# Designs tried in a protein design run: peptides against a protein of PDB entry 4HTP. Part 173

Target 1, 231 residues: chain A of PDB entry 4HTP
Amino acid sequence: SQTVASHVPFADLCSTLERIQKSKGRAEKIRHFREFLDSWRKFHDALHKNHKDVTDSFYPAMRLILPQLERERMAYGIKETMLAKLYIELLNLPRDGKDALKLLNYRTPTGTHGDAGDFAMIAYFVLKPRCLQKGSLTIQQVNDLLDSIASNNSAKRKDLIKKSLLQLITQSSALEQKWLIRMIIKDLKLGVSQQTIFSVFHNDAAELHNVTTDLEKVCRQLHDPSVGLSD

## One batch from the design tools (peptide; made by RFdiffusion4, then SolubleMPNN)

Design b2_p24_8_s3 (from b2_p24_8, 13 letters changed)
Fold by OpenDDE base, seed 4:
Structure b2_p24_8_s3 (fold): chain B 231 residues (1-231), chain A 24 residues (1-24)
Amino acid sequence: as target 1 above (231 residues)
Amino acid sequence: SMEEEYRQLWAELMAEIERKEALE
C-alpha cells in the first residue's frame, strides 16, 4: 500500500529538524514543525484522495521526531563507541589521527566547538567534507533499515546490523547522519518539549498518548486536526 | 508517471516552505 513516508525524502525531515534546532524562539521552532506537518497532511490527502479508510498516518515521521517514545521497535544495541569504530573503518581514518580521536573521545572537549558529549555533532563535522551533499533515502526506507537493525540485534546477527548501518550511512549526507545518530541514540536536542510537539500535532495528542502510550495510535486516531477524541 | 507526479507534488510543498522562509 502507498504511504506518505515512501515518498518523503529523509533529507527534508532532517532539514526541518535542523531549522528547528537552530531556531532560538519557541514560536519559530513551532512554525518549522507545523510547516512540515501541514505539508505531510496535504500530501496525504492527495495520495489517498480515493481511499478514505487508510491506516497511513504521520507515525513514520513522528517516531523519528520522538524516538524516546518508540515502543514498537526493539532496542538497536548501538552505542556511540560502535558508531565511532564504524566510521573510522568506513572512512578509512587513521586510528591515531585527529578525526578518529575526536570520534572515540567525543565526551572530552578537544576542539573550539562546545559540542563535547554530543557524538552526532562531532560526527557531523568529520563527515561534512567526506560525505554526499544530499541523501537518497525516504522516511520509509530509513524506518525499514532501523527495523532491520532492531530485529537483527534481537537475533544477534551483528553482520546484518552492520550491513543495514552501512546502507544508512552511505546513502545519507552528513546532516542526515547527524540526525540519524540522534534518532538512534534517542536524543534529538531540538529545544522543544514533547508536549509542544504533541500540541502542534493535535490538541488531544498529549492526552491520548498519556492514556495509551501508543504513538502510532495517537497518529492514526488524531490524523485529522479537526477531529477530536470525543468525535 | 504517477510516481513522478507525487515527487513533484512533494517538491512543490517543500519549495513553498523555502519561499516563505526567504521572505521572512
Scores: peptide ipSAE 0.673, ipTM 0.947, DockQ to the pose 0.826
Fold by OpenDDE base, seed 1:
Structure b2_p24_8_s3 (fold): chain B 231 residues (1-231), chain A 24 residues (1-24)
Amino acid sequence: as target 1 above (231 residues)
Amino acid sequence: SMEEEYRQLWAELMAEIERKEALE
């Protein structure tokens, strides 16, 4: 079935997240999120113009924006150290080189940028001169690959996990990989609370999530901002 | 194609956001 997520480039979500992170004020952060959400809803209306009662919703994007609330997908089994080793291998970085050491010692402040402890930012600067400028993945494709990683982690298929990670990496820009890492580690550092994200999405979203703990249900039932829980 | 039409629609929505950002 046709979904909005199958048409939305992952790059555009990442650009939105980047704008949110760079914004200093709460109001600006909210504005950037709202603009993306409104675009998603407009596209949804166009895509499903002739189809009523679709199950398609903002869920594919929301589960990437609030990865700590993920309940459908099992654990990835991926840590920063695994990613560091993967990048060193993939990029053929000298093991004793500056970039390899930055990735492995990401917790130690070595640079002027104050990125200590943020593996995704360290990875970004290593990747920027080495990666493609624009990625090719949709939000749907990213979620499919993440599903594969989680499933293969449960099945203890390390080789297949690596395969899916390589697909994500080779088809993503440095900026997209920065945000992908943060999604996998479940720490986006947006500077806005979960409650703020829910409040922008729908007035009743926080309440419904508190009761159900089901992010997909929240996105589907409260897809229309004008229709409340009591309706 | 229908796929191209949807691609263009999304691109237009994103272009509108970029135009607004450039004015701020």
Scores: peptide ipSAE 0.674, ipTM 0.947, DockQ to the pose 0.781
Fold by OpenDDE base, seed 3:
Order: C-alpha cells, then sequence, then structure tokens
Structure b2_p24_8_s3 (fold): chain B 231 residues (1-231), chain A 24 residues (1-24)
C-alpha cells in the first residue's frame, strides 16, 4: 500500500524508542520523538506530493507508541508467560536452563541488571546472542501481523496466532523484539507521558483525543502541526 | 525505481538523525 508506514523500517521506530527510554530528561526524550515525527512528516510530504486528499497519517506509528489507546484492533490475548513458552520452544532452550528459567521467572531478580519484572528486558538479553542483527519488517507489516493476531485471538485460532508471532520474531532483531513485546503488553516504559506525546505531535491532539478517543482521527485531522481543530 | 528513491529518502532522513546523535 502507498503509505509512509509501508516504507518505514520498524527498526527505526525501535531505535527512536530506545533513545527516548535511555534519555534522562524530558527535553531530550521530546527531542528524539520530534526528530522521528518530523522525518515521518517530511517523508509523507514527499510520498504524497501529488495527492492532497490522502488519509495516510502518523497513525500506524502512533498506535505502536501509545498501544494502550488502541481501539481498532481487539485484544491480543498474549501474556508474558505465553511469550516465555514460545521463546523457549523457538530457541530450543533447555527447560531447566538458565535462560528458560529467566524467561519463566522474569519477576524474580536473577541478576545485577535490576530488570526483574520487565519481561521485555529479560527477553532482550536472551535473544541478543541468538537472533539476527537487523530486522526486515516495516511498520505496516508489524501492524498487519498484530492485526492478524488480534483477529485470530477473537476467532480462537491459536495456530494462526502462533504463525504470526513466529513471523514477527524471526524477522526482528533482539532490540526490535524488546519493543514489540512492550507494544503487545502495552507498556513501553518510555518515561514520558501520553500528554507529552500528544503535545509534541500537535497542540490540539490531547483535546481531540479526549473527545473522540479515536487515535486515527487525531493523527489524520492533526497531521499538519500548523493546522488546528478550528481550521 | 520509485521504491528505491523512497528507500533512499528515508535512509537519508535517518542518517541525518544519526549524524546529530554522533555530535552530542
Amino acid sequence: as target 1 above (231 residues)
Amino acid sequence: SMEEEYRQLWAELMAEIERKEALE
């Protein structure tokens, strides 16, 4: 499809999120988000140079950055324990081995990193030496696979859920999987509020979202930062 | 190709970000 998301590597979103997470101050976190957003908008303008009435927007990325606000797709039905078991199987980890136990007992402190309770971080360190260095998925492809998971969860098609998860996993780096897990669990731990994300996106974004609860509408109507709700 | 042009455009945008990060 002719969308920005179909051209943007998921890896680049993940790198941005990683920078945001590692940044200490609010201002620095905002800068990293703004740089990605500005790049997206610039690319949008180039992609749609001859098309003024497109519905394409930042929505494909925004719904991954603010997954708790997802309203279009239904629940994934995926928890940390399911992912742990899947990784143990996929990576052929010994059940009594250190890495398998780390994944299953992710809430228990087992190391000096202080990552207890953060399954995504535990998974990252297990995956880092075992997976590809660079993923191949676009943001559009990630969303398509997540849509498939949600749809198949609703239909109770566990086999197809597993298929889509395997595709996500096998085509993603450890870092990308870390963030993908957080998107699925709906906790990115960015250290920046929803309000801040909206404020950086557009001055009227928080207000429009509060009224509509429609993240796509927010992204589409407020795509241009210079055009307000009343314009 | 058009696809290659768009790939390069995005890569350039990301490269610019990386350059800025390297300067900090």
Scores: peptide ipSAE 0.677, ipTM 0.947, DockQ to the pose 0.761
Fold by OpenDDE base, seed 5:
Structure b2_p24_8_s3 (fold): chain B 231 residues (1-231), chain A 24 residues (1-24)
Amino acid sequence: as target 1 above (231 residues)
Amino acid sequence: SMEEEYRQLWAELMAEIERKEALE
């Protein structure tokens, strides 16, 4: 079945997240999230205009925005060190070069940008001059690849994990990869709380999540902001 | 194609966001 996530570029989610991160104050952060969410809902209504019984929801995006609440997908088994090594290999970086050392020693403040300890930001600056300006992946495709990584990690299929990671990396901009890394590590650093995200999504979202701990159920049951839990 | 129509619809929604931000 057609889903909103199959039509939404991952780049647009990343641009939204970037705006949220750069925004000063809660109100502006909320505005950017709300604008994206409203666009998603409008698109959903258009896509499913003649279909009342759809399971499609904001879940594909929400699970990337709140990756710490992911319960469906198993652990990736990916750490910063693994990503560093992968990037060095993929980008053919000299092992003793400045960029390789930055990736490997991401916890040590070596740069003027104060990005010490933030692997995603360090990776961004290394990738920016080397990657495509615009990625080609949809949100659905990103989730499919992440599912593949998690499944293959559980099955101890290292080669297949690498294959999926390479597909993600080669089809993503530097900005998209920054956010993808943060999604995998499960720390987006948006500067907005989980409670705020839920409150913007639906007034009853936090309550339903507290009871069910099921993010998909929350997104599906509360997909309409005008329909409450008691409705 | 239907796919192109949906692509355009999403692009228009994103363009509207960008226009609003530019006016703010």
Scores: peptide ipSAE 0.677, ipTM 0.948, DockQ to the pose 0.834

Design b2_p24_8_s4 (from b2_p24_8, 10 letters changed)
Fold by OpenDDE base, seed 4:
Structure b2_p24_8_s4 (fold): chain B 231 residues (1-231), chain A 24 residues (1-24)
Amino acid sequence: as target 1 above (231 residues)
Amino acid sequence: SMEEEYRKLWQELMEEIEEKEEEE
């Protein structure tokens, strides 16, 4: 069956996340998230106009926005050091070069942007002059690749992990990779709490999540913002 | 094609967001 996630560019989610991150006020952050969510719901209604009993929901996006709450997908087994080495290899960066050293020593202040400890930001600046301006992946494709990584990590298939990572990297802009890294590391640094995200999604979302700890169930049962848990 | 229609629909929704941001 068709899903909203199969039609939504990952780039648009990343642009939304970037807007949220850059926003200073809580209200502005909420606005950007709400606009994306409303667009998703409108698209869902159009896509599923003739199908009332669909299991499709905001879950594919929500699990990327709140990666700390992921329970379906197993651990990726990916750390910053692995990504650093992969980027050095993929970009043919000189090992003793400035950019390679920035990636490897991401925790050490380099004095330029104050991004010490944020690997994704360091990676972004290295990638920006070297990568595509716009990626081609959908949210569904990103999730499929992440599922593959997790599955292959469990199966100890390092070669297939690398293959999926390369697909993610080569089909993504520097900005998309910044956010992808943060999703993998499970720290988006949006400046908005989980509770705020849930409150914008649905009034009962936080409560249902607290009881079930099932993000998919939350997204599916509370897909309609006008229909509560007691209904 | 149906796929092209859905692509356009999503693009229009994103353009609406961008237009609102430019007006604010």
Scores: peptide ipSAE 0.633, ipTM 0.928, DockQ to the pose 0.831
Fold by OpenDDE base, seed 1:
Structure b2_p24_8_s4 (fold): chain B 231 residues (1-231), chain A 24 residues (1-24)
Amino acid sequence: as target 1 above (231 residues)
Amino acid sequence: SMEEEYRKLWQELMEEIEEKEEEE
């Protein structure tokens, strides 16, 4: 069955997240999220015009926006140090070079940008001159690769984890990789609370999540903003 | 193709967002 996530470029989600992060005010942050969500809903209606009962929902995007609430996917087993080593290898960076040292010592303030402790930002600046300008992955493809990583981590298949990571990296822009790293580490630094995201999605979303702790169920049951829990 | 139509539809939705941001 066709899903919205199979048609939505991961780049467009990342651009939205970048806009949210750069916005100074809460209202502006909310606006950017709402606009993306509304576009998703419009596309859903067009895609499923002839199908009344579909299980497709905003869940594929929501689980990337709120990765700390992920319960379906097991742990990735990926840390910043692992990613640093992978990038050094993939980009063939000199081990004693400035860029390799920035990645390995990401917690130490070495740069003018004040990005100490934010591995994703440090990685972004290293990747920007070296990566593709535009990625080719859909949201569904990103989730499939992340599922593969989690599954292979559980199975202790390190080589297959590396393979999936390489697919993500080689098919993504520097900006997309910045956000992908934050999704894997489960810290997006959007500057908006979980409650705010839920409130924009649906008025009853926070309540339903508090009871069920099931993000997919929240996205499916409250897909229509006009239909409440009591309806 | 149907796939191309959906690609165009999503692209149009994203362009509408960009146009609104340039006006603000």
Scores: peptide ipSAE 0.633, ipTM 0.928, DockQ to the pose 0.863
Fold by OpenDDE base, seed 2:
Structure b2_p24_8_s4 (fold): chain B 231 residues (1-231), chain A 24 residues (1-24)
Amino acid sequence: as target 1 above (231 residues)
Amino acid sequence: SMEEEYRKLWQELMEEIEEKEEEE
């Protein structure tokens, strides 16, 4: 079945998240999220014009924006140290080189950027001169790969985990990888609260999530911003 | 193709956002 997520580039979500992060004011952050959400809804309406009863929703994007609320996907079993080692290997970085040391010692303040403790930002600067300018993955493909990672982690299939990670990395820009890392680590640093994200999505979203703790159910039941829980 | 049409539609939606940001 056709889904919005199968058509939406992951790059566009990442660009939106980047805009949100760079925005200083709450209102501007909200605007960027709302614009992406509205575009998603417009596209949904076009895609499903002849189908009234679809299960498709904003959930594929929402679970990446609020990864700490993920309950369907099992733990990835991925930490910064694992990613650092993977990047060193993949990029063929000298182990004693500046970039390898930055990745391994990401918690130590090094240099003028003030990115100490933010592995994703450190990775971004290492990747920027080395990676594709634009990725090719859709939101659906990203979620499929993340599902694979979680499933294989549960099954203790380390080789398959690495394979899926390599697919994510090799098909993503530096910017996309920055955000992907933050999604995996479950810390986007957007500067907006969960409550704010829910409030922009739907007025009843926070309440429904508090009761159900089911993000997919929230996205599906409250897909239409004009239709409330009591309707 | 239908896929190309949907690709263009999404691209247009993103371009509309970018145009609004340039005007601000």
Scores: peptide ipSAE 0.626, ipTM 0.926, DockQ to the pose 0.831
Fold by OpenDDE base, seed 5:
Structure b2_p24_8_s4 (fold): chain B 231 residues (1-231), chain A 24 residues (1-24)
Amino acid sequence: as target 1 above (231 residues)
Amino acid sequence: SMEEEYRKLWQELMEEIEEKEEEE
């Protein structure tokens, strides 16, 4: 079935997240999220104009924005150390070189940027001069690859995990990879609360999530901002 | 193609966001 996520570039979600992170005030952060969400809803209406009762919703994006609420996927089994080693191998970085050491020692304050402890930011600066400027993945493709990683982790297929990670990395910009890392580690550092994200999505979203703990159900049942739980 | 039309529609929506950001 056709989904909005199959048409939306992952780059556009990442650009939105970047704008939210860079915004200083709550109101500005909310505006950037709202604009992306409204665009998604408009596109949904156009895509499904002749199809009633579709199950398509904002869920493919929401599960990437709120990865700590993910309940459908099993654990990735991926930590920062694994990613560091993978990047060193993939980028053919000298093991004793500055960039390899930055990735491996990401918790130690090194250099002027003050990014100590944020692996995603350290990775971004290493990747920026080496990666494509624009990625080619859709939100659906990103979710499919993440599903593959989780499934293969459960099956203890390390080779297939590596294959999916390589596909994510080689088809993503440095900025997209920064956000992918944060999604995998489940810490986006947006500076906006879960409650705020839900409140912007729908007035009843927080309540429904508190009862069901099902993010897909929240996104599907509350797809229309004008239709409440009691309607 | 229908796929190209949807691609253009999404691009237009993103351009509208960018235009609003430049005006603020």
Scores: peptide ipSAE 0.632, ipTM 0.928, DockQ to the pose 0.830

## One batch from the design tools (peptide; made by RFdiffusion4, then SolubleMPNN)

Design b2_p25_1_s1 (from b2_p25_1, 13 letters changed)
Fold by OpenDDE base, seed 5:
Structure b2_p25_1_s1 (fold): chain B 231 residues (1-231), chain A 25 residues (1-25)
Amino acid sequence: as target 1 above (231 residues)
Amino acid sequence: MEEELKKKEQFEKEEQEALEFFSRT
């Protein structure tokens, strides 16, 4: 079945997240999220105009925006050190070189940017001169690859995990990889709370999530902002 | 997202036009 996520570039989500992160005020952060959400809902209505009772919802995007609330997908088994080693190998970085050492020692302040402890930002600066300017992945494809990683981690298939990671990396810009890393590590650093994200999505979203702990159910049942839990 | 929607709408239009063309032949 066709989904909104199968048509929306992952780059569009990443650009929205970048705008949210760079915004100083809560109101501006909310505006950027609302604009993305409204565009998604508009796309949904157009895509499903002649179809009733679709299961498609904002869930494919929401689970990437709130990755700490993921309950469907198993653990990735990926840490910053693993990603560092993978990037060193993939980019053929000298092991004793500046960029390799930055990735491996990401917790130590070595640079002028003050990005100590944020592996995704360090990776971004290493990747920016070395990767494509625009990625080719949709939100659905990103989720499919992440599902593969989690499944293969559960099955202890390390080689297949590496294969899926390489597919993500080679088809993503530096900016997209920055956000992908944060999604995998489950820390987006948006400067906006979970409660704020839920409140913008739907007035009853926080309540329904508190009861069900099911993010897909929240996105599906509260897809229409005008239809409440009591309706 | 809006650009992708326009591409989809154009594709669906072309597909419908093709279906209509082939149904008349």
Scores: peptide ipSAE 0.031, ipTM 0.492, DockQ to the pose 0.038
Fold by OpenDDE base, seed 2:
Structure b2_p25_1_s1 (fold): chain B 231 residues (1-231), chain A 25 residues (1-25)
Amino acid sequence: as target 1 above (231 residues)
Amino acid sequence: MEEELKKKEQFEKEEQEALEFFSRT
Protein backbone atom coordinates (compact mmCIF):
# COMPACT_ATOMS: atom_id res chain seq x y z
CA SER B 1 0.00 0.00 0.00
CA GLN B 2 1.16 3.50 -0.81
CA THR B 3 2.17 5.69 2.11
CA VAL B 4 3.17 9.32 2.34
CA ALA B 5 6.54 8.20 3.66
CA SER B 6 7.16 6.22 0.47
CA HIS B 7 6.97 9.46 -1.53
CA VAL B 8 8.59 12.02 0.75
CA PRO B 9 12.34 12.36 0.28
CA PHE B 10 14.38 11.98 3.43
CA ALA B 11 16.15 15.14 2.27
CA ASP B 12 12.95 17.13 2.86
CA LEU B 13 12.82 16.08 6.48
CA CYS B 14 16.51 16.83 6.93
CA SER B 15 16.13 20.27 5.38
CA THR B 16 13.29 20.99 7.79
CA LEU B 17 15.33 19.81 10.76
CA GLU B 18 18.24 21.95 9.60
CA ARG B 19 15.99 25.00 9.42
CA ILE B 20 14.65 24.28 12.89
CA GLN B 21 18.15 23.92 14.30
CA LYS B 22 19.36 27.14 12.69
CA SER B 23 16.37 29.13 13.86
CA LYS B 24 17.04 31.16 16.98
CA GLY B 25 13.54 31.72 18.25
CA ARG B 26 10.99 29.17 19.41
CA ALA B 27 8.34 30.66 17.15
CA GLU B 28 10.46 30.25 14.05
CA LYS B 29 11.35 26.68 15.01
CA ILE B 30 7.67 25.90 15.42
CA ARG B 31 6.87 27.49 12.06
CA HIS B 32 9.29 25.25 10.20
CA PHE B 33 7.92 22.13 11.85
CA ARG B 34 4.35 23.20 11.18
CA GLU B 35 5.10 23.83 7.52
CA PHE B 36 6.50 20.33 7.12
CA LEU B 37 3.56 18.80 8.97
CA ASP B 38 1.01 20.75 6.94
CA SER B 39 2.69 19.66 3.73
CA TRP B 40 2.60 16.07 4.93
CA ARG B 41 -1.10 16.26 5.74
CA LYS B 42 -1.82 17.84 2.38
CA PHE B 43 0.06 15.06 0.65
CA HIS B 44 -1.81 12.47 2.71
CA ASP B 45 -5.15 13.92 1.66
CA ALA B 46 -4.14 13.90 -1.99
CA LEU B 47 -2.67 10.40 -1.85
CA HIS B 48 -5.65 8.88 -0.05
CA LYS B 49 -8.46 10.97 -1.56
CA ASN B 50 -10.32 7.86 -2.72
CA HIS B 51 -9.66 5.75 0.36
CA LYS B 52 -11.72 6.00 3.54
CA ASP B 53 -9.89 3.77 5.96
CA VAL B 54 -6.13 4.10 5.88
CA THR B 55 -3.59 3.36 8.58
CA ASP B 56 -1.08 5.75 7.06
CA SER B 57 -0.04 8.57 9.39
CA PHE B 58 2.77 10.93 10.33
CA TYR B 59 4.36 8.13 12.38
CA PRO B 60 7.23 7.39 9.94
CA ALA B 61 8.41 10.99 10.27
CA MET B 62 7.52 11.44 13.93
CA ARG B 63 9.62 8.48 15.04
CA LEU B 64 12.63 10.07 13.33
CA ILE B 65 11.92 13.49 14.86
CA LEU B 66 11.43 12.01 18.34
CA PRO B 67 13.75 9.00 18.21
CA GLN B 68 14.03 8.84 22.01
CA LEU B 69 10.37 7.80 22.08
CA GLU B 70 10.93 4.84 19.78
CA ARG B 71 9.43 1.68 21.30
CA GLU B 72 8.75 -0.47 18.24
CA ARG B 73 12.33 -0.66 16.98
CA MET B 74 14.92 -2.30 19.18
CA ALA B 75 18.32 -0.79 19.95
CA TYR B 76 20.69 -0.22 17.05
CA GLY B 77 23.80 -1.06 19.00
CA ILE B 78 25.63 1.73 17.17
CA LYS B 79 27.91 4.25 18.82
CA GLU B 80 29.92 7.17 17.51
CA THR B 81 33.15 5.18 17.54
CA MET B 82 31.64 2.54 15.29
CA LEU B 83 30.47 5.19 12.85
CA ALA B 84 33.85 6.87 12.94
CA LYS B 85 35.59 3.65 12.00
CA LEU B 86 33.05 2.99 9.28
CA TYR B 87 33.55 6.42 7.75
CA ILE B 88 37.31 6.08 7.86
CA GLU B 89 37.00 2.81 5.99
CA LEU B 90 34.34 3.93 3.53
CA LEU B 91 35.96 7.24 2.68
CA ASN B 92 39.42 5.70 2.62
CA LEU B 93 40.68 8.28 5.06
CA PRO B 94 44.26 8.00 6.24
CA ARG B 95 44.06 6.70 9.79
CA ASP B 96 46.63 9.20 10.97
CA GLY B 97 45.12 11.97 8.90
CA LYS B 98 43.35 15.06 10.14
CA ASP B 99 39.84 13.95 9.21
CA ALA B 100 40.15 10.47 10.68
CA LEU B 101 41.46 11.93 13.91
CA LYS B 102 38.59 14.42 14.01
CA LEU B 103 36.08 11.58 13.79
CA LEU B 104 37.81 9.44 16.39
CA ASN B 105 38.45 12.33 18.77
CA TYR B 106 35.17 14.12 18.24
CA ARG B 107 34.89 14.94 21.95
CA THR B 108 38.11 16.91 22.00
CA PRO B 109 37.94 20.54 20.92
CA THR B 110 40.28 20.77 17.94
CA GLY B 111 39.14 23.85 16.12
CA THR B 112 37.18 27.07 15.82
CA HIS B 113 33.82 25.45 15.11
CA GLY B 114 33.02 24.69 18.75
CA ASP B 115 31.45 21.37 17.73
CA ALA B 116 33.22 19.35 20.39
CA GLY B 117 31.09 16.42 21.48
CA ASP B 118 28.74 16.64 18.49
CA PHE B 119 29.81 13.75 16.33
CA ALA B 120 27.20 14.49 13.68
CA MET B 121 28.61 17.96 13.06
CA ILE B 122 32.14 16.64 12.88
CA ALA B 123 31.00 14.01 10.43
CA TYR B 124 29.17 16.61 8.36
CA PHE B 125 32.30 18.63 7.73
CA VAL B 126 34.27 15.53 6.82
CA LEU B 127 31.50 14.30 4.51
CA LYS B 128 30.61 17.58 2.81
CA PRO B 129 33.44 17.58 0.26
CA ARG B 130 33.18 13.81 -0.32
CA CYS B 131 29.51 12.86 -0.50
CA LEU B 132 26.64 13.15 -2.94
CA GLN B 133 25.02 16.53 -3.24
CA LYS B 134 21.56 15.00 -3.15
CA GLY B 135 20.38 11.82 -1.51
CA SER B 136 17.94 9.34 -3.02
CA LEU B 137 16.23 7.82 0.01
CA THR B 138 12.62 8.26 1.03
CA ILE B 139 11.51 8.41 4.64
CA GLN B 140 10.12 4.89 4.27
CA GLN B 141 13.40 3.56 2.93
CA VAL B 142 15.29 5.15 5.80
CA ASN B 143 12.94 3.54 8.30
CA ASP B 144 13.23 0.18 6.54
CA LEU B 145 17.00 0.33 6.77
CA LEU B 146 16.87 1.37 10.40
CA ASP B 147 14.50 -1.53 11.10
CA SER B 148 16.98 -3.83 9.46
CA ILE B 149 19.80 -2.50 11.61
CA ALA B 150 17.83 -2.97 14.81
CA SER B 151 16.70 -6.48 13.87
CA ASN B 152 20.18 -7.54 12.89
CA ASN B 153 21.60 -6.07 16.06
CA SER B 154 19.20 -8.22 18.05
CA ALA B 155 20.23 -11.21 15.96
CA LYS B 156 23.94 -10.32 16.36
CA ARG B 157 24.42 -10.17 12.58
CA LYS B 158 27.18 -7.58 12.43
CA ASP B 159 27.82 -7.96 8.73
CA LEU B 160 24.21 -7.24 7.89
CA ILE B 161 24.25 -4.21 10.16
CA LYS B 162 27.24 -2.90 8.25
CA LYS B 163 25.48 -3.57 4.95
CA SER B 164 22.44 -1.54 5.94
CA LEU B 165 24.58 1.28 7.29
CA LEU B 166 26.50 1.41 4.03
CA GLN B 167 23.24 1.64 2.11
CA LEU B 168 22.17 4.57 4.25
CA ILE B 169 25.50 6.34 3.95
CA THR B 170 26.11 5.84 0.24
CA GLN B 171 22.65 7.09 -0.71
CA SER B 172 22.68 10.19 1.48
CA SER B 173 24.12 13.68 1.26
CA ALA B 174 26.36 15.04 3.98
CA LEU B 175 23.44 16.97 5.44
CA GLU B 176 21.20 13.91 5.42
CA GLN B 177 23.91 11.88 7.12
CA LYS B 178 24.31 14.53 9.81
CA TRP B 179 20.66 14.11 10.72
CA LEU B 180 20.68 10.35 10.26
CA ILE B 181 23.52 10.10 12.76
CA ARG B 182 21.56 12.18 15.24
CA MET B 183 18.52 9.95 14.73
CA ILE B 184 20.58 6.83 15.39
CA ILE B 185 22.23 8.36 18.45
CA LYS B 186 18.79 9.68 19.47
CA ASP B 187 19.82 13.29 20.01
CA LEU B 188 18.62 15.78 17.39
CA LYS B 189 19.63 18.96 19.22
CA LEU B 190 16.72 20.85 17.69
CA GLY B 191 16.33 23.27 20.57
CA VAL B 192 12.63 22.45 20.98
CA SER B 193 11.05 20.22 23.58
CA GLN B 194 9.09 17.05 23.01
CA GLN B 195 6.08 18.87 24.41
CA THR B 196 6.42 21.56 21.76
CA ILE B 197 6.55 18.99 18.96
CA PHE B 198 3.45 17.25 20.30
CA SER B 199 1.62 20.53 20.79
CA VAL B 200 2.19 21.52 17.19
CA PHE B 201 1.14 18.08 15.97
CA HIS B 202 -2.10 17.92 17.98
CA ASN B 203 -3.44 19.48 21.16
CA ASP B 204 -4.13 16.07 22.69
CA ALA B 205 -0.91 14.39 21.53
CA ALA B 206 1.08 14.82 24.72
CA GLU B 207 -1.76 13.46 26.84
CA LEU B 208 -2.35 10.44 24.64
CA HIS B 209 1.35 9.68 24.55
CA ASN B 210 1.62 9.95 28.32
CA VAL B 211 -1.11 7.33 28.68
CA THR B 212 -0.20 4.93 25.88
CA THR B 213 3.52 5.48 25.32
CA ASP B 214 2.67 4.50 21.73
CA LEU B 215 3.88 7.03 19.20
CA GLU B 216 2.20 5.26 16.28
CA LYS B 217 -1.13 5.26 18.06
CA VAL B 218 -0.73 8.96 18.79
CA CYS B 219 -0.05 9.69 15.14
CA ARG B 220 -2.92 7.54 13.84
CA GLN B 221 -5.61 8.56 16.30
CA LEU B 222 -4.71 12.23 16.18
CA HIS B 223 -4.00 12.46 12.47
CA ASP B 224 -6.64 15.14 12.01
CA PRO B 225 -5.77 18.22 14.05
CA SER B 226 -9.45 19.15 14.27
CA VAL B 227 -10.58 15.84 15.77
CA GLY B 228 -9.84 15.36 19.45
CA LEU B 229 -9.66 12.27 21.66
CA SER B 230 -13.25 12.73 22.74
CA ASP B 231 -14.59 13.02 19.22
CA MET A 1 7.38 17.50 -0.79
CA GLU A 2 5.44 19.91 -2.95
CA GLU A 3 7.51 18.88 -5.93
CA GLU A 4 6.77 15.24 -5.25
CA LEU A 5 3.08 16.01 -5.02
CA LYS A 6 3.24 17.82 -8.36
CA LYS A 7 5.01 14.84 -9.90
CA LYS A 8 2.33 12.53 -8.54
CA GLU A 9 -0.44 14.72 -9.86
CA GLN A 10 1.22 14.93 -13.25
CA PHE A 11 1.69 11.18 -13.36
CA GLU A 12 -1.94 10.58 -12.47
CA LYS A 13 -3.03 13.00 -15.17
CA GLU A 14 -0.89 11.31 -17.79
CA GLU A 15 -2.11 7.89 -16.72
CA GLN A 16 -5.71 9.00 -16.94
CA GLU A 17 -5.14 10.52 -20.37
CA ALA A 18 -3.56 7.29 -21.54
CA LEU A 19 -6.44 5.24 -20.18
CA GLU A 20 -8.92 7.51 -21.90
CA PHE A 21 -7.03 7.25 -25.15
CA PHE A 22 -6.95 3.46 -25.05
CA SER A 23 -10.62 3.25 -24.12
CA ARG A 24 -11.56 5.11 -27.28
CA THR A 25 -9.70 2.80 -29.53
Scores: peptide ipSAE 0.033, ipTM 0.504, DockQ to the pose 0.040
Fold by OpenDDE base, seed 3:
Structure b2_p25_1_s1 (fold): chain B 231 residues (1-231), chain A 25 residues (1-25)
Amino acid sequence: as target 1 above (231 residues)
Amino acid sequence: MEEELKKKEQFEKEEQEALEFFSRT
């Protein structure tokens, strides 16, 4: 069955996340998230206009926005050092070159940009001159690839993990990769709390999540912002 | 998302027009 996530470009989510991160005020951050969510719900209503009892929900996006709450996927087994080595290999960066050293020594302040300790930002600057301007992945495809990574990590299939990572990287812009890295590492640095995200999604979302710890259930049951838990 | 929705709507319209065309032929 067709899902909203199968139609929404991953770039749209990343652009929203970028706007949220760059916004200084809580109100502005909330606005950007709400705009994305409202667009998603509108698309859902249009996509499923003639279908009742669909299981499709905001879950595919929500699990990328709140990756620390992921319970369906097992661990990726991916760390910054692994990604650094992968990028050095993939981009054919000289090992003693500035960019390779930036990736490997991402925790060491090397410049005025204050990006020390944020691997995703360092990767972004390395990738920006080398990557496609626009990615081609949908949110569903990103989730499918992340599922593959987690599954293959559990199966200790390193070659297949690398394959899925390469698919993610080669089909993503530098900006999309910045956010993808943060999703994998489970630190988006949005400057907005989990509780705020839930509150914007639905008034009862935080409560339902606290009881169930099931993000998909939260997204499905509270898909309609006007229908509460007690309705 | 809005662009993709518009594309879908346009595709559905074109498909319907094609079906109507073929039904007349």
Scores: peptide ipSAE 0.034, ipTM 0.500, DockQ to the pose 0.039
Fold by OpenDDE base, seed 4:
Structure b2_p25_1_s1 (fold): chain B 231 residues (1-231), chain A 25 residues (1-25)
Amino acid sequence: as target 1 above (231 residues)
Amino acid sequence: MEEELKKKEQFEKEEQEALEFFSRT
């Protein structure tokens, strides 16, 4: 079945998240999220104009924006140290080199940027001069690869986890990888609350989520902002 | 996203036109 997520570049989500993070005011953060959401809904309406009964929703994006609320896929089993080692290997970084040490010692303040403790930001600066300028992944492809990682983690298939990670990394820009890392670690640092995101999505979203704890159900049932829970 | 939508719409239009053309000949 055709989904919006199969057509939306992961880069578009990452650019939105980057704008949200960089925005200082709550209103501006909300605006950026709303613009992305509105574009998504518009795309949905156009894509499904001849099909009224579809299960497609904002869920593929929402689960990446609110990764802490993920309940469908199991744990990734991935930590910063694993990613650091993977990047050192993949980028052929000298182990005693500055960049390798930055990745491994990401918690220690070593640089002028004050990014100590934020592995994703440290990784970004290491990746920026070494990665493609534009990624090729859609939101659906990212979710598929993340699903694969979680499934293989549950199955203790480390080799397949590495394979999926490499697919993500090799097809992503430095900026996309920054956000991908944050999604995997489940800390986006957007500066907006879960409640704010829900409130922008739909007035009844927080309530429905509190009852169901099912993010997909929230996205499907409240896909139309004009149709409430009581309708 | 809007660009992707336009591409999708254009592709579907072209595909439909092609299918219609070949079904009538």
Scores: peptide ipSAE 0.031, ipTM 0.518, DockQ to the pose 0.038

